# Peptides against a protein of PDB entry 4N7V, part 177

Target 1, 222 residues: chain A of PDB entry 4N7V
Amino acid sequence: TLRSITSPLVAHRLKPIRQKTKKAVVSILDSEEVCVELVKEYASQEYVKEVLQISSDGNTITIYYPNGGRGFPLADRPPSPTDNISRYSFDNLPEKYWRKYQYASRFVQLVRSKSPKITYFTRYAKCILMENSPGADFEVWFYDGVKIHKTEDFIQVIEKTGKSYTLKSESEVNSLKEEIKMYMDHANEGHRICLALESIISEEERKTRSAPFFPIIIGRKP

## One batch from the design tools (peptide; made by RFdiffusion4, then SolubleMPNN)

Design b2_p27_2_s2 (from b2_p27_2, 8 letters changed)
Fold by OpenDDE base, seed 1:
Structure b2_p27_2_s2 (fold): chain B 222 residues (1-222), chain A 27 residues (1-27)
Amino acid sequence: as target 1 above (222 residues)
Amino acid sequence: ELEEEREKELEEELKKLFEEESHLLDD
């Protein structure tokens, strides 16, 4: 099943973006829908031959072939859907489109990992909790130049000297220099606070049924 | 300025990653 490969993509709260590659253009629209434009070149002109338009919650996939499959010249935005439109749910998407959906999903996940959900200014650092899930990325930019980037898989440290290293186990974290442990402690505290705030705010969003509260900024740079 | 730099870095990272992942788009 497609679910065994990837979960439905989630593009909520993501800013519009358009990224061109050799074979495709991937976009997040103002509507927070995701479009994959499959590009072919003919006579030195690029044409969009196929479009996958995916809903913001990833559950609906609309597929169309511009200009009756002849292709439409590549432009600054996806071509409008034609009359020949196929609509699928995530669970009934034909297998031939699974890899393309996975491509879109990976794109969205990467964008989410770089999209601030909560920005929290402490006395010593700018902390940022990102939109990706599970295990959202967490970045700490200390005002003195130290940087810590936490992911589900690793912790990257950039010291004042510019020395950079990656920690992949708790033993490596425990073996850090005492000076770096202080930064790590602060980062962990900021992370805890951001996660707590995320939980509280999300609950209030649920109760209020209002417009999204995220992204938010807490505090200000000293 | 910092935001613009991060945005450019993201664009470059996205470009690199998804050129590498372009095999997913092969028929």
Scores: peptide ipSAE 0.201, ipTM 0.808, DockQ to the pose 0.731
Fold by OpenDDE base, seed 2:
Structure b2_p27_2_s2 (fold): chain B 222 residues (1-222), chain A 27 residues (1-27)
Amino acid sequence: as target 1 above (222 residues)
Amino acid sequence: ELEEEREKELEEELKKLFEEESHLLDD
């Protein structure tokens, strides 16, 4: 099943973006829908031959073939869905489209990992909890130039000198120089606070059924 | 200025990643 390969993509709260590659253009629209435009080149002109339009919650996929499959010239936005339209649920998506859906999902997940959900300014750093899940990315930009990037898989450290290294185990974290441990301790505290705030805010959203509270900025740069 | 630099870095990372993942679009 498609579900065994990937979960439904989640594009809520993401800003519009349009990324062109050699074979496709992927877009997040103002509506928070995701479009994959499959691009082919004919006589030095790029044409959109197929479009997958995916709902913001990833559960509905609309597939269409511009100009009856002849293609539509590539433009600054996806072509309108007018020809040969099919609509599928996530669990009913034909297998022939699974890899294309996976491509869209990976795109959205990457954008989410770079999209601030909570920005928290401390005395020493700008802390950012990102939108991706599970295990949201967490970045700490210290005002003195040190940077720490935490993911589910690793911790990347960039020192004042520009020296960069990656930590993948607790033993490596424990072997850090004392000066770097101070930055790590501050980063971990900021991370804990952001996670606590996320939980509290999410619970209030659930209770009030109001518009989304995220993204949120807490504090100011000193 | 810092936000513009972050956006540029994101665009470059997205471009690199999705050129590498383009094999998913092969028939």
Scores: peptide ipSAE 0.198, ipTM 0.806, DockQ to the pose 0.744
Fold by OpenDDE base, seed 3:
Structure b2_p27_2_s2 (fold): chain B 222 residues (1-222), chain A 27 residues (1-27)
Amino acid sequence: as target 1 above (222 residues)
Amino acid sequence: ELEEEREKELEEELKKLFEEESHLLDD
């Protein structure tokens, strides 16, 4: 099943973006829908031959072939759907489209990993919890120049001198110099606080069913 | 300006990564 390969993508709260590659253009629209435009070149002109339009919650996939499959000239936005539209649920998506959906999902996940969900200013640093899940990226920008970037897979440290290194195990973290451990401790505390606030705010958001509470900014830069 | 720079960096990163992932778009 598609679900065994990837979960439904989540594009909620993401800002519009349009990224062109040789084979495709991927967009997050103002509506928070995701569009994959499959591009082919003919006579030195790029044409959109196929479009996958995915709902913001990833559960609905609309597929259409512009201009009756002849293609539509590539423009600054996806071509409008025609009357020849196929609509699928996530669990009913034909297998031939699974890899294209995965492509869209990975794109969205990367954008989410760079999209602030919670910005928290401490006395010493700007902490940022990102939108990606599970295991959201967490960045700490200390005002003195130290930077820590936590992901599910690693921790990157950039020291005041500009020295940069990556930690991939708890053992490596425990082997850090005492000075760096202090920064790590602060980063971890900020991370804990952001996760706690995320949980509380998300629960209140669910209860109220109001406009999105995120992204939020907590505290002020000193 | 800082926001624009971050956006450009993101776009460049996305471009690089998804050129590499373009094989997912093959039939």
Scores: peptide ipSAE 0.194, ipTM 0.804, DockQ to the pose 0.664
Fold by OpenDDE base, seed 5:
Structure b2_p27_2_s2 (fold): chain B 222 residues (1-222), chain A 27 residues (1-27)
Amino acid sequence: as target 1 above (222 residues)
Amino acid sequence: ELEEEREKELEEELKKLFEEESHLLDD
């Protein structure tokens, strides 16, 4: 099943973006829908041959073939859907589109991992909790130049000297120099606070059913 | 300025990663 490969993508709260690659253009629209435009080159002109438009919650996939499958010239936005449109639910998506959906999902997940959900300014650093889940990325930019990037899989450290390394286990974290441990402790505290705030704010958002509270900024840069 | 730099880094990272994963789009 598609679900065994990936979960439905989630594009809520993501800013519009349009990213061109050799074979495709992926867009997040103002509507928070995701469009994958499959690009082919003919006579030195790029054409959009197929479009997957995925709802913001990932559960609805609309597929169309511009100009009756002949393709439309690549433009600055996805071509408008034609009258020949197929609409699928996530669980009913034909297998031939699964890899394309996976591509879209990975794109969205990457964007989410770089999209601030909570920005928290401390005395020493700018802390950022990202939108991706589970295990949201957490970045700490210390004002003195040290950077810590936490993901579900690793912790990347960039020291003042520019030395960069990745930690993949607790043992490696425990082997850090004392100076770096201080930065890590601060990062962990900032992370804890951001997670706590996320929980509280999300609960209030649920209760009020208002417009999204995120992204938010807590504190001020010194 | 820092936001613009971050946006550029994101675009470059997205471009690199999704060109590498472009095989997912092959028929």
Scores: peptide ipSAE 0.201, ipTM 0.809, DockQ to the pose 0.717

Design b2_p27_2_s3 (from b2_p27_2, 11 letters changed)
Fold by OpenDDE base, seed 3:
Structure b2_p27_2_s3 (fold): chain B 222 residues (1-222), chain A 27 residues (1-27)
Amino acid sequence: as target 1 above (222 residues)
Amino acid sequence: DLEKEREEELEKELKELFEKYSHLLDD
């Protein structure tokens, strides 16, 4: 099943973006829908031959072939769905489209890992919890120049000298110099607080059914 | 500008991602 390969993509709260590659253009629209435009070149002109338009929750996929499959000239936005339109649920998506959906999912996941959900200013650093899940990325920018980037897979440290290294195990974290451990301790505390706030705010959003509270900024830079 | 730097970093990472997964768009 498609679900065994990837989960439905989630584009909620993501800012509009358009990224062109040789084979495709991927966009997040103002509606928070995701579009994959499959591009072919003919006579030095690029044409959109196929479009996958995916809902913000990833559960609905609309596929269409512009200009009866002949293609529509590449523009600054996806072509409007007019010809040969098919609509699928995530679980009913034909296998021939699974790889393209996975491509869109990878794109969205990367954008989410760089999209602030919570910004928290402490006495020593700017902390940022990102939108990706599970295990959201967490960045700490200390005012003295130290940087820490936590992901589900690793922790990257950039020291004041510009020295950079990656930690992939608890043993490596425990082997850090004492001066770096202080930064790590602060980063971990900021991370804990952001996760706690995320939980509280998400619960309040569920209760009120109001406009999204995220992204949110807590505190101010000193 | 920190925001500009983040946008440039994202663009770079997206390019690398698309190169890595370009095979997903092959027939």
Scores: peptide ipSAE 0.319, ipTM 0.855, DockQ to the pose 0.735
Fold by OpenDDE base, seed 2:
Structure b2_p27_2_s3 (fold): chain B 222 residues (1-222), chain A 27 residues (1-27)
Amino acid sequence: as target 1 above (222 residues)
Amino acid sequence: DLEKEREEELEKELKELFEKYSHLLDD
């Protein structure tokens, strides 16, 4: 099943973006829908031959073939669906489209990992909890130039000197220089606070059923 | 500018991502 390969993509709260590659253009629209335009080149002109338009919650996939499958010239936005439109639920998507859906999912997941959900300014750093899940990325930009990037898989440290390294185990973290441990301690505290705030805010969103509270900024740069 | 640096990093990672997963678009 498609679900065994990937979960439905989630594009809520993501800013519009359009990224062109050789084989495709991937977009997040103002509507927070995701479009994959499959591009072919003929006589030095690029044409969109197939479009997958995926809902913001990833559960509905609309597929159409511009200009009756002949293709439509590549433009600054996806071509509008006109005819020969197919609509599928995530669980009913034909297997022939699974790889393309996975491509869109990877794109969205990366964008989410770089999209601030909570920005928290401390005395020493700008802390950012990102939108991706599970295990949201967490970045700490210290005002003195040190940077820490936490993911589900690793911790990356960039020191003032520009020295960069990656930590993948607790033993490596414990082996850090004392001066770096101070930065790590601050990063971990900021991370804990952001996670706590995320939980509290999300609960209030659930209760009120109002407009999204995220993204949110807490504090200000000193 | 911190925001500009983050945007540039995103663009770089997107490029790498699309190169890595370009095979998903092959028929």
Scores: peptide ipSAE 0.303, ipTM 0.846, DockQ to the pose 0.810
Fold by OpenDDE base, seed 4:
Structure b2_p27_2_s3 (fold): chain B 222 residues (1-222), chain A 27 residues (1-27)
Amino acid sequence: as target 1 above (222 residues)
Amino acid sequence: DLEKEREEELEKELKELFEKYSHLLDD
């Protein structure tokens, strides 16, 4: 099943973006829908021959073939669906489109990992909890130039000198220099606070059922 | 500017991602 390969993508709260590649253009629209435009080149012109438009919750996929399958010239936005439109649920998506959906999912997941959900300014750093899940990325940008990037899989440290290294185990974290441990301690505290705030705000958001509270900014840069 | 640096990092990561997963778009 498609679900065994990937979960439905989630594009809520993501800013619009349009990224062109050789084979496709991937977009997040103002509506927070995701579009994959499959691009073909003919006579030095690029044409969109197929579009996958995926709902913001990833559960609905609309597939259409612009201009009756003849394609439309590539533009600054996806072509409007006019002809040969098919609508599928995530679980009913034909297998022939699974890889394209997976491509969209990877794109969205990366964008989410770089999209601030909570920005928290401390005395020493700008802390950012990202939108991706589970295990949201967490970045700490210290004002003195040190950077820490936490993911589900690793912690990357960039020192003031520009030296960069990755930590993949608790043992490696415990082996850090004392100076770096201070940064790590601050990063961990900021992370804890962001997670706590996320929980509290999410609960309040659930109760009010109004417009999204995220993204939020806590504190101010000194 | 931290925001600019973040944007540049995103662009880099996107490029790498698209290169890595371009095969998913093969027919």
Scores: peptide ipSAE 0.319, ipTM 0.853, DockQ to the pose 0.790
Fold by OpenDDE base, seed 1:
Structure b2_p27_2_s3 (fold): chain B 222 residues (1-222), chain A 27 residues (1-27)
Amino acid sequence: as target 1 above (222 residues)
Amino acid sequence: DLEKEREEELEKELKELFEKYSHLLDD
């Protein structure tokens, strides 16, 4: 099943973006829908031959072939759907589209990992919890130039000197220089706070059923 | 400044991602 390969993509709260590649253009629209435009080149002109438009919650996939399958010239936005469209639920998506959906999912997940959900300013750093899940990325930009980037898989450290390295185990973290440990401690505290706030705010958001509370900014740059 | 750097980083990572997963678009 498609579900065994990927979960439905989630594009909520993501800003519009359009990324062109050789074979496709992937977009997040103002509506928070995701579009994959499959591009072909004919006579030095690029044409959109197929479009997958995926709902913001990833559960509905609309597929259409612009201009009756002849293709529509590539533009700065996806071509509008025509009369011959197919709509599928995530669980009913034909297998031939699964890889394209997966492609969209990877794109969205990356964008989420770079999309601030919570920005928290401390005395020493700008902390940012991202939108991706599970295990949201967390970045700490210290005002003195140190940067720490935490992901589910690793911790990247950029020191004041510009020296960069990656930590992949607790042992490596424990082996850090004392000076760096201080930064790590601060980063971890900021991370803890952001996660706590995320939980609290999300619960309140659920209760109120209001407009999205995220992204939020807590504190201000000193 | 930081925002621009983040945008540039995103663009870079997107390019890398798309290169890595371009095969998913092949029939």
Scores: peptide ipSAE 0.321, ipTM 0.855, DockQ to the pose 0.785

Design b2_p27_2_s4 (from b2_p27_2, 11 letters changed)
Fold by OpenDDE base, seed 3:
Structure b2_p27_2_s4 (fold): chain B 222 residues (1-222), chain A 27 residues (1-27)
Amino acid sequence: as target 1 above (222 residues)
Amino acid sequence: DLEEERQKELEKELEQLFEEESYLLDD
């Protein structure tokens, strides 16, 4: 099943973006829908031959073929669905489209990993919890130039000198220089606070059923 | 605008990373 290789993508709260590659253009629209435009070149002109339009919650996929499959000239936005439109649920998506959906999902996940959900200013750093899940990325930008990037898989440290290294185990973290440990401790505290706030705010958001509370900014840069 | 700059940086990063994954789009 498609679900065995990927979960429905989640594009909620993501800002519009349009990314062109050789074979496709992927967009997050103002509506938070995701579009994959499959691009082919003919006579030095790029044409959109197929479009996958995916709902913001990833559960509905609309597939259409511009100009009856002849293609529509590539523009600054996806072509409107006019010809050969099919609509599928995530669980009923034909296998022939699974890789394309996976491509969209990976794109959205990457965007989410770079999209601030909570920004928290401390005395020493700007802390940012990102939108991706599970295990949201967490970035700490210390005002003195040190940077820490936490992911589910690793911790990257960039020192004042620009020296960069990646930590993949607790033992490596424990082997850090004392001065770096101080930064790590602060980063971890900021991370804890952001996660706690995320939980509280998400629960309140659920109760109120109002407009999204995220992204939020807490504090100000000193 | 700092937000616009961040968005542009994101787009550049995505371009590089997703070109490598274009194999998913092969027939």
Scores: peptide ipSAE 0.221, ipTM 0.831, DockQ to the pose 0.589; fails the geometry check
Fold by OpenDDE base, seed 1:
Structure b2_p27_2_s4 (fold): chain B 222 residues (1-222), chain A 27 residues (1-27)
Amino acid sequence: as target 1 above (222 residues)
Amino acid sequence: DLEEERQKELEKELEQLFEEESYLLDD
């Protein structure tokens, strides 16, 4: 099943973006929908031959073939759907579209990993919790130049000297120099706080049913 | 503008990664 290889993409709160590659253009729209435009070249002109438009929650996929399948000239936005539109739920998406959906999902996930959800200014650093899940990326930019990037899979450290290294195990973290451990401790504290605030704010969003509170900025740079 | 810079970095990263991932779009 498609679900066995990916979960529905989630594009909520993501800013609009349009990225062109050789074979496709992927967009996040103002509506937070995701569009994959499959591009073919003919007579030195690029045409959109197929469009997958995916809802912001990833659960609805609308597929259409512009200009009756003849293609529509590539423009600065996806072509509008007209005739011969197919709509699928995530679980009913035909297998022939799974790889294209996966492409869109990976795109969105990468964007999410770079999209601030919570920005928290401490006395020593700018901390950023990102939108991706599970295990949101967490970045700490210390004002003295040290940088720490935490992901679900690793921790990257950039020291004042510019020396960079990646930690992939707890033993490696424990073997850090004492001076780096201080930065790590601060980063971990900031991370804990951001996660706690995320939980609290999300609960308030649920209760009030208001517009999204995220992204949010806590504090200010000294 | 830090936000603009972050956006540009994201676009560059996306360009590189998703050109590499274009095999997913092959028939």
Scores: peptide ipSAE 0.222, ipTM 0.831, DockQ to the pose 0.708; fails the geometry check
Fold by OpenDDE base, seed 2:
Structure b2_p27_2_s4 (fold): chain B 222 residues (1-222), chain A 27 residues (1-27)
Amino acid sequence: as target 1 above (222 residues)
Amino acid sequence: DLEEERQKELEKELEQLFEEESYLLDD
C-alpha cells in the first residue's frame, strides 16, 4: 500500500513556494495545496504533461493531463485543471502515481524541516523548532557564531573556527570537548523549552478550535 | 525586504537538496 511507503503529506502553515527541478515543478499554493507538474522538453520548450494536485492534508489527490494530454507550456503557475480530471483518496491512489506522491511528500517534508514553527531567543542564541515530524529539526544559532543543528538522525556542530562535524550516537556526544558541551547543554535546554511550549500551545489550539497559533516568536534578540 | 530574502535563500537551498530526489520520477 501507499501508506506502507509514506504517510499523507501535511502542508498546513507552509508559505507558497515554486521549485523547478530537472523533471518537475513542485509548488505549494496559497491554498496550501501541493502541485507536482511533470515536465517534458520538446524542441527546447518545456511542457507540463501531467499534474498531481494534492490537498493540504495529503488525503485527496487530483490528477489531470493538460491540453488533453498534449501538454501545456510551462508557466509561472500550474495550468488550470482540464475536463479530464481524476480524483483519488490517499488510500485509493493508483500504484502508478505512488512514486510521484512520494516525490511531493519528500518535498513538503524538506520544506517543513526548514520552516520555523517556534523561534525562541535566549541570552546566547536564536533557537528554532521546525515544522517537520515526527522528530522536528531544531537549530541553534549562537550569537558568537557557533551553530548546532539537531535532526532525528544526527546532531551537526559548526564551531567558531568553521570546523564542522556530525554526531550520530550518544557516545560521540559524551566525548565532546568541555567547551562544546556547554553549547550542547544550552541547545538541549532550548530544545526542551520549545517542545514544552509546542505541547502547551497545541493543547490550547485544540480547546479553542481557533485559528493556528503557529508560527510564534518567543523573546527578542539581546 | 527581509522576508523576501529569507524565501529566496530557502528556494536556493531546496534547489540543491531536492534535485537529488528526482530519481523518484524515473520510469
Scores: peptide ipSAE 0.222, ipTM 0.823, DockQ to the pose 0.494; fails the geometry check
Fold by OpenDDE base, seed 5:
Structure b2_p27_2_s4 (fold): chain B 222 residues (1-222), chain A 27 residues (1-27)
Amino acid sequence: as target 1 above (222 residues)
Amino acid sequence: DLEEERQKELEKELEQLFEEESYLLDD
């Protein structure tokens, strides 16, 4: 099943973007829908041959083939849907589109991992909790130049000297120099605070049922 | 504009990193 290889993408709160790759253009629209334009080259011109438009919650996929499948020239926005439109739910998406959906999902997940949900300024660093889930990325930019990037899978450290390394286990974390451990401790505390705030704010957001509270900025840069 | 700059950085990073995922679009 599609669900066995990916979950429905979630584009809520993501800002509009249009990103071109060699084979496709992926857009997040103002509506927070995601569009994948499949691009082919013909006579030195790029054409959009197929479009997948995915709802912000990932559960509805609309597929259309511009100009009856002949394609429209690539433009600065997705081509308008034609009369031949297919609409699928996530669980009813034909297998031939699964990889394309996965492509969209990975794109959205990458964008989410770089989209601030909570920005928290401490005395020593700018801390950022990102939108991706589960295990949101957490970045710490110390004002002295040290950088820590936490993901679900690893921790990347960039020291003042520019030396960069990745930690993939607790053993490696425990082997850090004491100076770096101090930065890590601060990063972890900032992370804890951001997670706590996320929980509290999300609960209040649920209760009020108002406009999204995120993204939010806590504190001020010194 | 800090937001504009952040967006540009994001787009640049996406261009570099996500091109590797284009294999998903192969027939």
Scores: peptide ipSAE 0.224, ipTM 0.825, DockQ to the pose 0.529

